# Peptides against a protein of PDB entry 3HUF: the designs that were tried, part 10

Target 1, 320 residues: chain A of PDB entry 3HUF
Amino acid sequence: MWIIEAEGDILKGKSRILFPGTYIVGRNVSDDSSHIQVISKSISKRHARFTILTPSEKDYFTGGPCEFEVKDLDTKFGTKVNEKVVGQNGDSYKEKDLKIQLGKCPFTINAYWRSMCIQFDNPEMLSQWASNLNLLGIPTGLRDSDATTHFVMNRQAGSSITVGTMYAFLKKTVIIDDSYLQYLSTVKESVIEDASLMPDALECFKNIIKNNDQFPSSPEDCINSLEGFSCAMLNTSSESHHLLELLGLRISTFMSLGDIDKELISKTDFVVLNNAVYDSEKISFPEGIFCLTIEQLWKIIIERNSRELISKEIERLKYA

## One batch from the design tools (peptide; made by RFdiffusion4, then SolubleMPNN)

Design b2_p20_1_s2 (from b2_p20_1, 7 letters changed)
Fold by OpenDDE base, seed 5:
Structure b2_p20_1_s2 (fold): chain B 320 residues (1-320), chain A 20 residues (1-20)
Amino acid sequence: as target 1 above (320 residues)
Amino acid sequence: MEELLKKLEKEEEEIKKAEE
């Protein structure tokens, strides 16, 4: 989201969030959802128009800012952004930091981008929330992104956490739920005068982790916890692969269970399968190999003695 | 305070120069 602050008292010492939309900036406007009062002698009654666009799909992957348009409203002293005079038709900016000078005001308005990108695990929830979140200047998506700051888990009471949630946790992404999204949707009016009134996602995250025994105490407890072990995985998802990599596993990929030959078995401690393949093929598993799902692996990995537990299971099946 | 006053004085001077 865009946040503005100003030097001196020209914004009354307050910071505010600028959501996607249009703002008239000037000396004789009243602060509201579409107006920003700025007090200086050289600033016109109506001086500039700020237009913030909704996030693009690209912004979700890059963590780039919503496009920021500035137009001078034919003022006597003009408008500058980053020491450059704004053109007659206005200019658009994708920089994360903007120094906006209105007229001859000796103080600048500083606009800075606070990155917030929300990944959804569920396409239905994305469909429900994407429009509202985009109107807050928050990029949203389903796919993994290095720019992702938050991850929405499904609130299904009694359901196991998904691979997406597991991976988000290990990446140290702030996990949130629908309650946070609901709260976030209500703050639009309250944050006009004070950007600090944004809800704390970390509190939501702490509550989720505290109340769900399917999470380890920290990502660090799981990262590289299986270093030295080797697995084979059916090539199903990138998230599954990345999850296993974060556990410190050496990973071999295969396309079908028929590709699991004696050589692969000799080099592999266990085979990771998706639920569908595990359930359908459990009758035809090769002898002497430990096959499990990611969910079964996760149940082991969250235990403090995960290495010992896995070793025992490997031994049990190797000598059975 | 002094720095603020100097900046405001400068703005006034620049306004005056633009009116000449």
Scores: peptide ipSAE 0.212, ipTM 0.826, DockQ to the pose 0.926
Fold by OpenDDE base, seed 3:
Structure b2_p20_1_s2 (fold): chain B 320 residues (1-320), chain A 20 residues (1-20)
Amino acid sequence: as target 1 above (320 residues)
Amino acid sequence: MEELLKKLEKEEEEIKKAEE
């Protein structure tokens, strides 16, 4: 989201979040959802128009800002952004930091982009929340992104956490739930005057982790915990591969269980399968290799003695 | 405080020059 601050108290010492929408900036406007008062002698009554676009799909993957348009409203002294005069038709900016000078005001409005990108674990939750979050200037999506800052966990009582949730945790994404999304949706009006009123996701995250025994105390407890072991996996999902990499595993990929030959078995400590393949093919597992699901592996890695546990299972099945 | 006042005085001078 865009945050504005100003030098010299021209914004009354307040920071403000700018959501997607249009703002008239000037000396004689009253602060509200579509107006920003700035007080200086050289600033016109109505000086500039700021227009912030909704997030694009590209913004979700890049963590780039919502497009920021600035138009001078035919003022005596003009408008500058990053020391450049705004053109007659207005200019659009994708930079994360904007220094906006109105007229001859010796103080600048500093606009900066606070990156927030929310990944959803399921399409139903995305469909429910995407519109509201986009109106806050928050990019949303389903796919993994390096720009992802938050991950929405689906609250299904009694279900195991998904691979997406496991991976989000290990890559240190802030895991949130529907309660946090609801809270985000309600603060839109209150943050007009004070950007600091934006809810912190860290408290929500801490509560989720504390109340769910499927999470370790920290990602650091699991990252590289299986260093030195080798696994093979079906080439099914990028998230599963990235998850296993974060565990420190050497990974070999195969297309079908039939591709598991003696050479692969000799180099592999265990095979990681998805639930569907595990359940359907359990009777046809190759002899002499330990096969498990990602969820079964996760149950092992969250234990303090994960390396000992996995070693015992490997030994038990290799010599059986 | 003094630097702030000098900046505001400069704005007034620039306004005056643009009106002349």
Scores: peptide ipSAE 0.213, ipTM 0.826, DockQ to the pose 0.866; fails the geometry check
Fold by OpenDDE base, seed 4:
Structure b2_p20_1_s2 (fold): chain B 320 residues (1-320), chain A 20 residues (1-20)
Amino acid sequence: as target 1 above (320 residues)
Amino acid sequence: MEELLKKLEKEEEEIKKAEE
């Protein structure tokens, strides 16, 4: 989201969130959802127009800002952004930091981008929330992104957490739920005057983890917990691969269960499968190898003695 | 405070120069 603050008292000492939309900036406008009052002698009654675009799909992957357009409203003293005069037709900016000078005001408006990118675990939740979140200037998507700051957990009652949720947790992404999204939607009006009123996602995250026995106490309890073990997996999910890497596993990939030969078995401690393959192909599992799902693996790794548990299972199947 | 006042005075001077 874009946040503006200013030197001195030209913004009355307040920080403000700018959501996607159009703002008239000037000395003689009243602060509201579409107006920003800036008090200085050289600032025109209506001085500039700020237009913040909704996030692009690219912004989700890069964590880049919503496009910020500045137009001077044909003022006597003009408008500058990053020491450059704004062109007659306006200019668009993708920099994360903007120093906006209105007229001859000795103080600048500082606009900075606070990165917030929300990944959704399922397309249905994305479809439900994306429009509203985009109107808050929050990029949204389904795919893993290095720019992802928050992850919406799909709470199906009685189901195990998804691979996406597991991976988000291990990446130290802030896991949130629909309650946080609802809260975000209501804050839009209140944060106009005070950007500090933005809800703390960390509190939501702490509550989710505390109240769900499917999570370890911290990501650090699981990261590299299986260092020294080797696994093989189907080359079907990049997210699953990255999850296993974060566990410290050496990973071999195969295309089909038929590719699991004696050589691969000799180099691997266990095989990780998705639920669909595990359930459909149980009869086709290679003899003498421990096969499990990611969800079954997760149930082991959240235990304090995960290494001992896995070792026992490997030994049991090598001698069966 | 003095630095703030100097900056505001400079703004006033620049306004005056642009009105001449």
Scores: peptide ipSAE 0.213, ipTM 0.826, DockQ to the pose 0.901; fails the geometry check
Fold by OpenDDE base, seed 2:
Structure b2_p20_1_s2 (fold): chain B 320 residues (1-320), chain A 20 residues (1-20)
Amino acid sequence: as target 1 above (320 residues)
Amino acid sequence: MEELLKKLEKEEEEIKKAEE
């Protein structure tokens, strides 16, 4: 989201969130959802137009700001952004920090980008919320991104957490739920004049962890917890692979269960399968191999004695 | 306070120069 602040009380000492939309900036406008009053003698009644675009798909992957357009409204003293005069047709900016000077005002409006990118685990939830969140200047998507700051967990009563949720947790992404999204949808009117009133996602996250026994106390409890073990997995999702890497596992990939030969068995401690393959092929598992799903592995990892539990299962099957 | 006043005075001077 864009936040503006100013020196010398020209914004009445307030920080303001600028959502996607158009704003008229000037001395004789009244502060509302589309107007920003700026008080200085050299500022025109209607001085500039700010236009903030909705997030692009690229912004979701880069964590870049919504495009910020500034147009001077044919003022006597003009408008500058980062010490450069705004062109006659207006200029667009993708920098995360903008110093906006209106006329000869000795104080600048400082605009800065606060990054927030929300990943969804479920396409249906994305379809439901994406439009509203984009109107708040929040990029949204399904795919993993290094720019992701928040992850929406789908609350299905009685279901295990998904691999996406597990991975988001280990990456230290703030996990949120539909209740937080509902709250975000209501804040547009209340946070206009005070950016500090933005809802705290960390409180939602803490409550999710506290109330769900499927989460460890911290990501640090799980990261590298399986260092020294090796696994083989089907070449499935990138998220599954990255999850296993964060656990400290050495990973070998195979294309089919038929590719699991004696050589691969000799190099691996266990095989990780998806649920569909595990359920369909459980009768045909090679002898002497510990096969499990990611969800079964997660249940072991969240235990304090995870290494001992895995070791016991490996030994049980090698000597059976 | 003095620095703020000087900045405001400078703005007034620049306005006057642009009106002459």
Scores: peptide ipSAE 0.211, ipTM 0.825, DockQ to the pose 0.822

Design b2_p20_1_s3 (from b2_p20_1, 8 letters changed)
Fold by OpenDDE base, seed 1:
Structure b2_p20_1_s3 (fold): chain B 320 residues (1-320), chain A 20 residues (1-20)
Amino acid sequence: as target 1 above (320 residues)
Amino acid sequence: DEEKKKLLEKEEEEIKKAEE
């Protein structure tokens, strides 16, 4: 989201979130959802127009800012952004930091981009929330992205957490739920005058972890916990691969169970399979190798003695 | 506060120069 603050008292010491939309900036406007009052002698009554666009799909993957347009409203002293005079037709900016000078005001408005990108685990939840979140200037998507800051966990009562949720947790993304999304939707008006009123997702995240025994206390409990072990995995999802990498595993990939030869078995401690392959082909597993699902692996890695548990299972199958 | 005052005085000087 875009946040503005200013040097001196030209914004009355307030920090504001600028959501996608249009703002008239000037000395003689009243602060509201579409106006920003700035107090200086050289600033016109109506001085500039700020227009913030909704996030693009690209912004979800890059964590880049919503496009920020600045137009001078034909003022005597003009408008500058990053020491450059704004053109007559206005200019657009994609920089994460903007120093906006109105007229001859010696104090600048500092606009900075605070990255917030929300990944969804399923398309239904994305469809429900994307429009509202985009109107907050929050990029949304389904696919893994290095720019993601938050992950929406779908609560199915009594179900195991998904691979997406496991990976999001290990990547140290803030896991949130529907209650937090609902709360975010309500604060749009309250944060206009005080950006500090934006709800902290960390409280929601702490509550999720505390109330769900499928999570360890921290990602650090699991990261590199299986260092020194080797696994083979079906080339299925990037998230599954990245999850296993974060566990410190050496990973070999194969395309089918038929590709698991003696050479691969000799170099591999265990095979990780998806649920569908595990359930359908468990009768045809290669002899002498430990096969498990990601969910079964997760149940082991959340235990404090995960390395011992894995070692015992590997030994058990070598002598079977 | 003194630095702030000097900056505001410069703004006033620039306004006056543009009115001449």
Scores: peptide ipSAE 0.349, ipTM 0.895, DockQ to the pose 0.923
Fold by OpenDDE base, seed 2:
Structure b2_p20_1_s3 (fold): chain B 320 residues (1-320), chain A 20 residues (1-20)
Amino acid sequence: as target 1 above (320 residues)
Amino acid sequence: DEEKKKLLEKEEEEIKKAEE
C-alpha cells in the first residue's frame, strides 16, 4: 500500500494510506476519500492530481508498488517528484519512495510503499477476494512468489493442512484466514487518516498456530530437522520439492514408481508420494523401502522426536 | 520552530517575486 507523510505539518501530522483511486491535492480541498488537503501559501487551491493504479500481475511476483501517477493542475509554481518537474501530461512512477513538492512549499510530501502481497491456497478463495484486495492496492495470486508476505489458509473443519500451507509456514510468511480478510475489507474507511490502524496480521497468525495442533511452535522447529536423510519423490510440484529442501533432505526425483530400482533404494531412506499415488499403488510399493505422503511426513516432523521416529520406520522396513 | 519559520518566510519571498 502507498502511505503518505509530510514534513512541516502540511498534512496536519497525519500518516495517510492511499488506496488505488484518484485524489485531488490542494490547499482548498476538504480531506476525504478523494481529496487531500495540503496547507502552504504557494500551493494552489487545486494543485495536483494523484492517481494510484490497481496492482498488476507483475507486481505480485516482484512486490513492486502500484503505479503512482502525478499530474500538475496547471499551477503557477508547478509540481516536482524526486526533484524533477512533472511534465504537462503528468508522469507515472514505480519507485518505492517519492518526494513530492507542491509549488514552492519548503516541505515535501513523502510517499512510500509498504509491501503486502497475498498468496491464496485455492482458486475459489482467490476468486472471492482478489477484486476487493486489489482495490486496497494488494497484489494477489495462487503461485508461489518471493514477494509473498501473507498466505491465506482455507479453514475446512477437520481437514489436514495443505502442502501450500506447510511451505508458507516454513518460509515464515504470515498465515491468515478468511476472518482476517473480512476484517481487512472493513477497515478501508477507518485507515484513510491513520495508517497505524491497519489490522495486525501477526495476531491472526498467532491465533491460528496456537489453536491448530497441526502446526509446530515455530518454523525453526522443522527447518533442517531431517538433515542427513535422503528421500526420493515423484516429480510433481516445485512447492513440494522446496518444502523437502527446507527440511534439510537430500532429494532424488523419479517419474514413476517403476523407476525405483535397487540403486535408488540403496541411496534413499524413504520415498515421498502424493496422496493419489500412495492410495492407488500402496499394494505395489517396492520392498525394503519406507513410503509415505507429505502429509504423513508432516505429522512426524511436528513431533519433538521426529528424527528418532523416522529412523525407527526406516529400520523396521530394512530388517523386515 | 525558528528553522520552520525561516523556510516559510522564503516561500513568501518567492511568491512575491513571482507577482512582480
Scores: peptide ipSAE 0.346, ipTM 0.894, DockQ to the pose 0.819
Fold by OpenDDE base, seed 3:
Structure b2_p20_1_s3 (fold): chain B 320 residues (1-320), chain A 20 residues (1-20)
Amino acid sequence: as target 1 above (320 residues)
Amino acid sequence: DEEKKKLLEKEEEEIKKAEE
């Protein structure tokens, strides 16, 4: 989201969130959802137009800002952004920090981008929330992104957490739920004058983790917890691979269970499978190797003695 | 406060110069 602040109290000492939309900035406008009052002698009654675009798909992957357009409204003293005069037709900016000077005002409006990118684990939830979140200037998507700041967990009571949720947790993404999204959608009007009213997701996250026994106390409890072990994984998803890497595993990939030869078995402590393959192929598992699902692995990883538990299972199946 | 005042006075001077 874009946040604006100003030096010299020209914004009355307020920090304001700018959502996607159009704003008229000037000395003789009243602060509302589409107007920003800025008071200085050289600032015109209607001085500039700010237009913030909705996030692009690219912005979800890059964590880049919503495009910020500035147009001077044919003022006497002009408008500058980052010490450069705004062109007659307006200019567009993708920089995360903008210093906007209106006229000869000695104080600048400082616009800065607060990155927030929400990943969804479920396409139905994305479809439900994407429009509203985009109107807040929040990029949304399904795929993993290095720019992802938040991850939406589905509240289906009694279901095992997904691989996406596990990975989101380990990469220290803030896990949120539908209740947080609902709360976030309601604050749009209240944050016009006070950007600090934007809800903090950390409290929601803490509550989710505290109330769900499928999570360890911290990602640090799991990161590199299986360092020194080797696994083989069916090449199914990038998220599963990244999850296993964060556990400190050495990973070999294979395309089918038939590709698991004696050489691979000799170098591998266990095989990680998805649920579908595990359930369908459990009768045909190679002899002498421990096969488990990611969910089964996760149940072991969240235990304090995870290394001992894994070692016992490996020994049990190698010598059976 | 004094620095702020001086900056605002400079703005006024620049406005005046642009009107001459």
Scores: peptide ipSAE 0.350, ipTM 0.895, DockQ to the pose 0.863; fails the geometry check
Fold by OpenDDE base, seed 4:
Structure b2_p20_1_s3 (fold): chain B 320 residues (1-320), chain A 20 residues (1-20)
Amino acid sequence: as target 1 above (320 residues)
Amino acid sequence: DEEKKKLLEKEEEEIKKAEE
């Protein structure tokens, strides 16, 4: 989200969130959802127009800011952004930091991008929330991105957490739920005057982890917990691969269960499968190798003695 | 506070120059 603050109290010492939309900035406007009052003698009554675009799909992957357009409203003293005069037709900016000078005001409006990028675990929740979140200037998507700051967990009652949720946890993404999204949607009006009123996602995250026995106490309890073990994985998802890497596993990939030969078995401690393959192919599993799902692996990983548990299962099946 | 005052005085001078 874009946040503005200003030097010299020209914004009355307030920090403000700018959501996607159009703002008239000037000395003689009243602060509201579409107006920003800025007090200085050289600032025109109506001085500039700020237009913040909704996030692009590219912004989701890059964590880049919503496009910030500035237009001078034919003022006597003009408008500058980053020491450059705004062009006659206005200019658009994708920089994360903007120093906006209105007229001859010696104090600048500082606009900075606070990165918030929300990944969803399922298309249905994305479809439900994306429009509202985009109107808050929050990029949203389904696919993993290095720019993701938050992850919306799908709460299906009685279901195991998804691979996406597991991976989000291990990569230290803030896991949130629908309650946080609902709260975030309500603050739009209140944060106009004070950007500090943004809800703390970390509190939501702490509550989710504390109240769900499917999570370890911290990601650090699981990261590299299986260092020294080797697994083979069916080449099904990049997310699963990255998850196993974060566990410290050496990973071999195969395309089919038929590719699991004696050589691969000799180098592999266990085989990781998705649920669909595990359930359909149980009868065709290679003999003498431990096969499990990612969800079964996760249940072992969250235990304090995960290494001992895996070792016992490997030994049990290698000699069966 | 004095530096802030000086900056605001400079703004006033620039306004005055643009009115001449």
Scores: peptide ipSAE 0.349, ipTM 0.895, DockQ to the pose 0.888; fails the geometry check

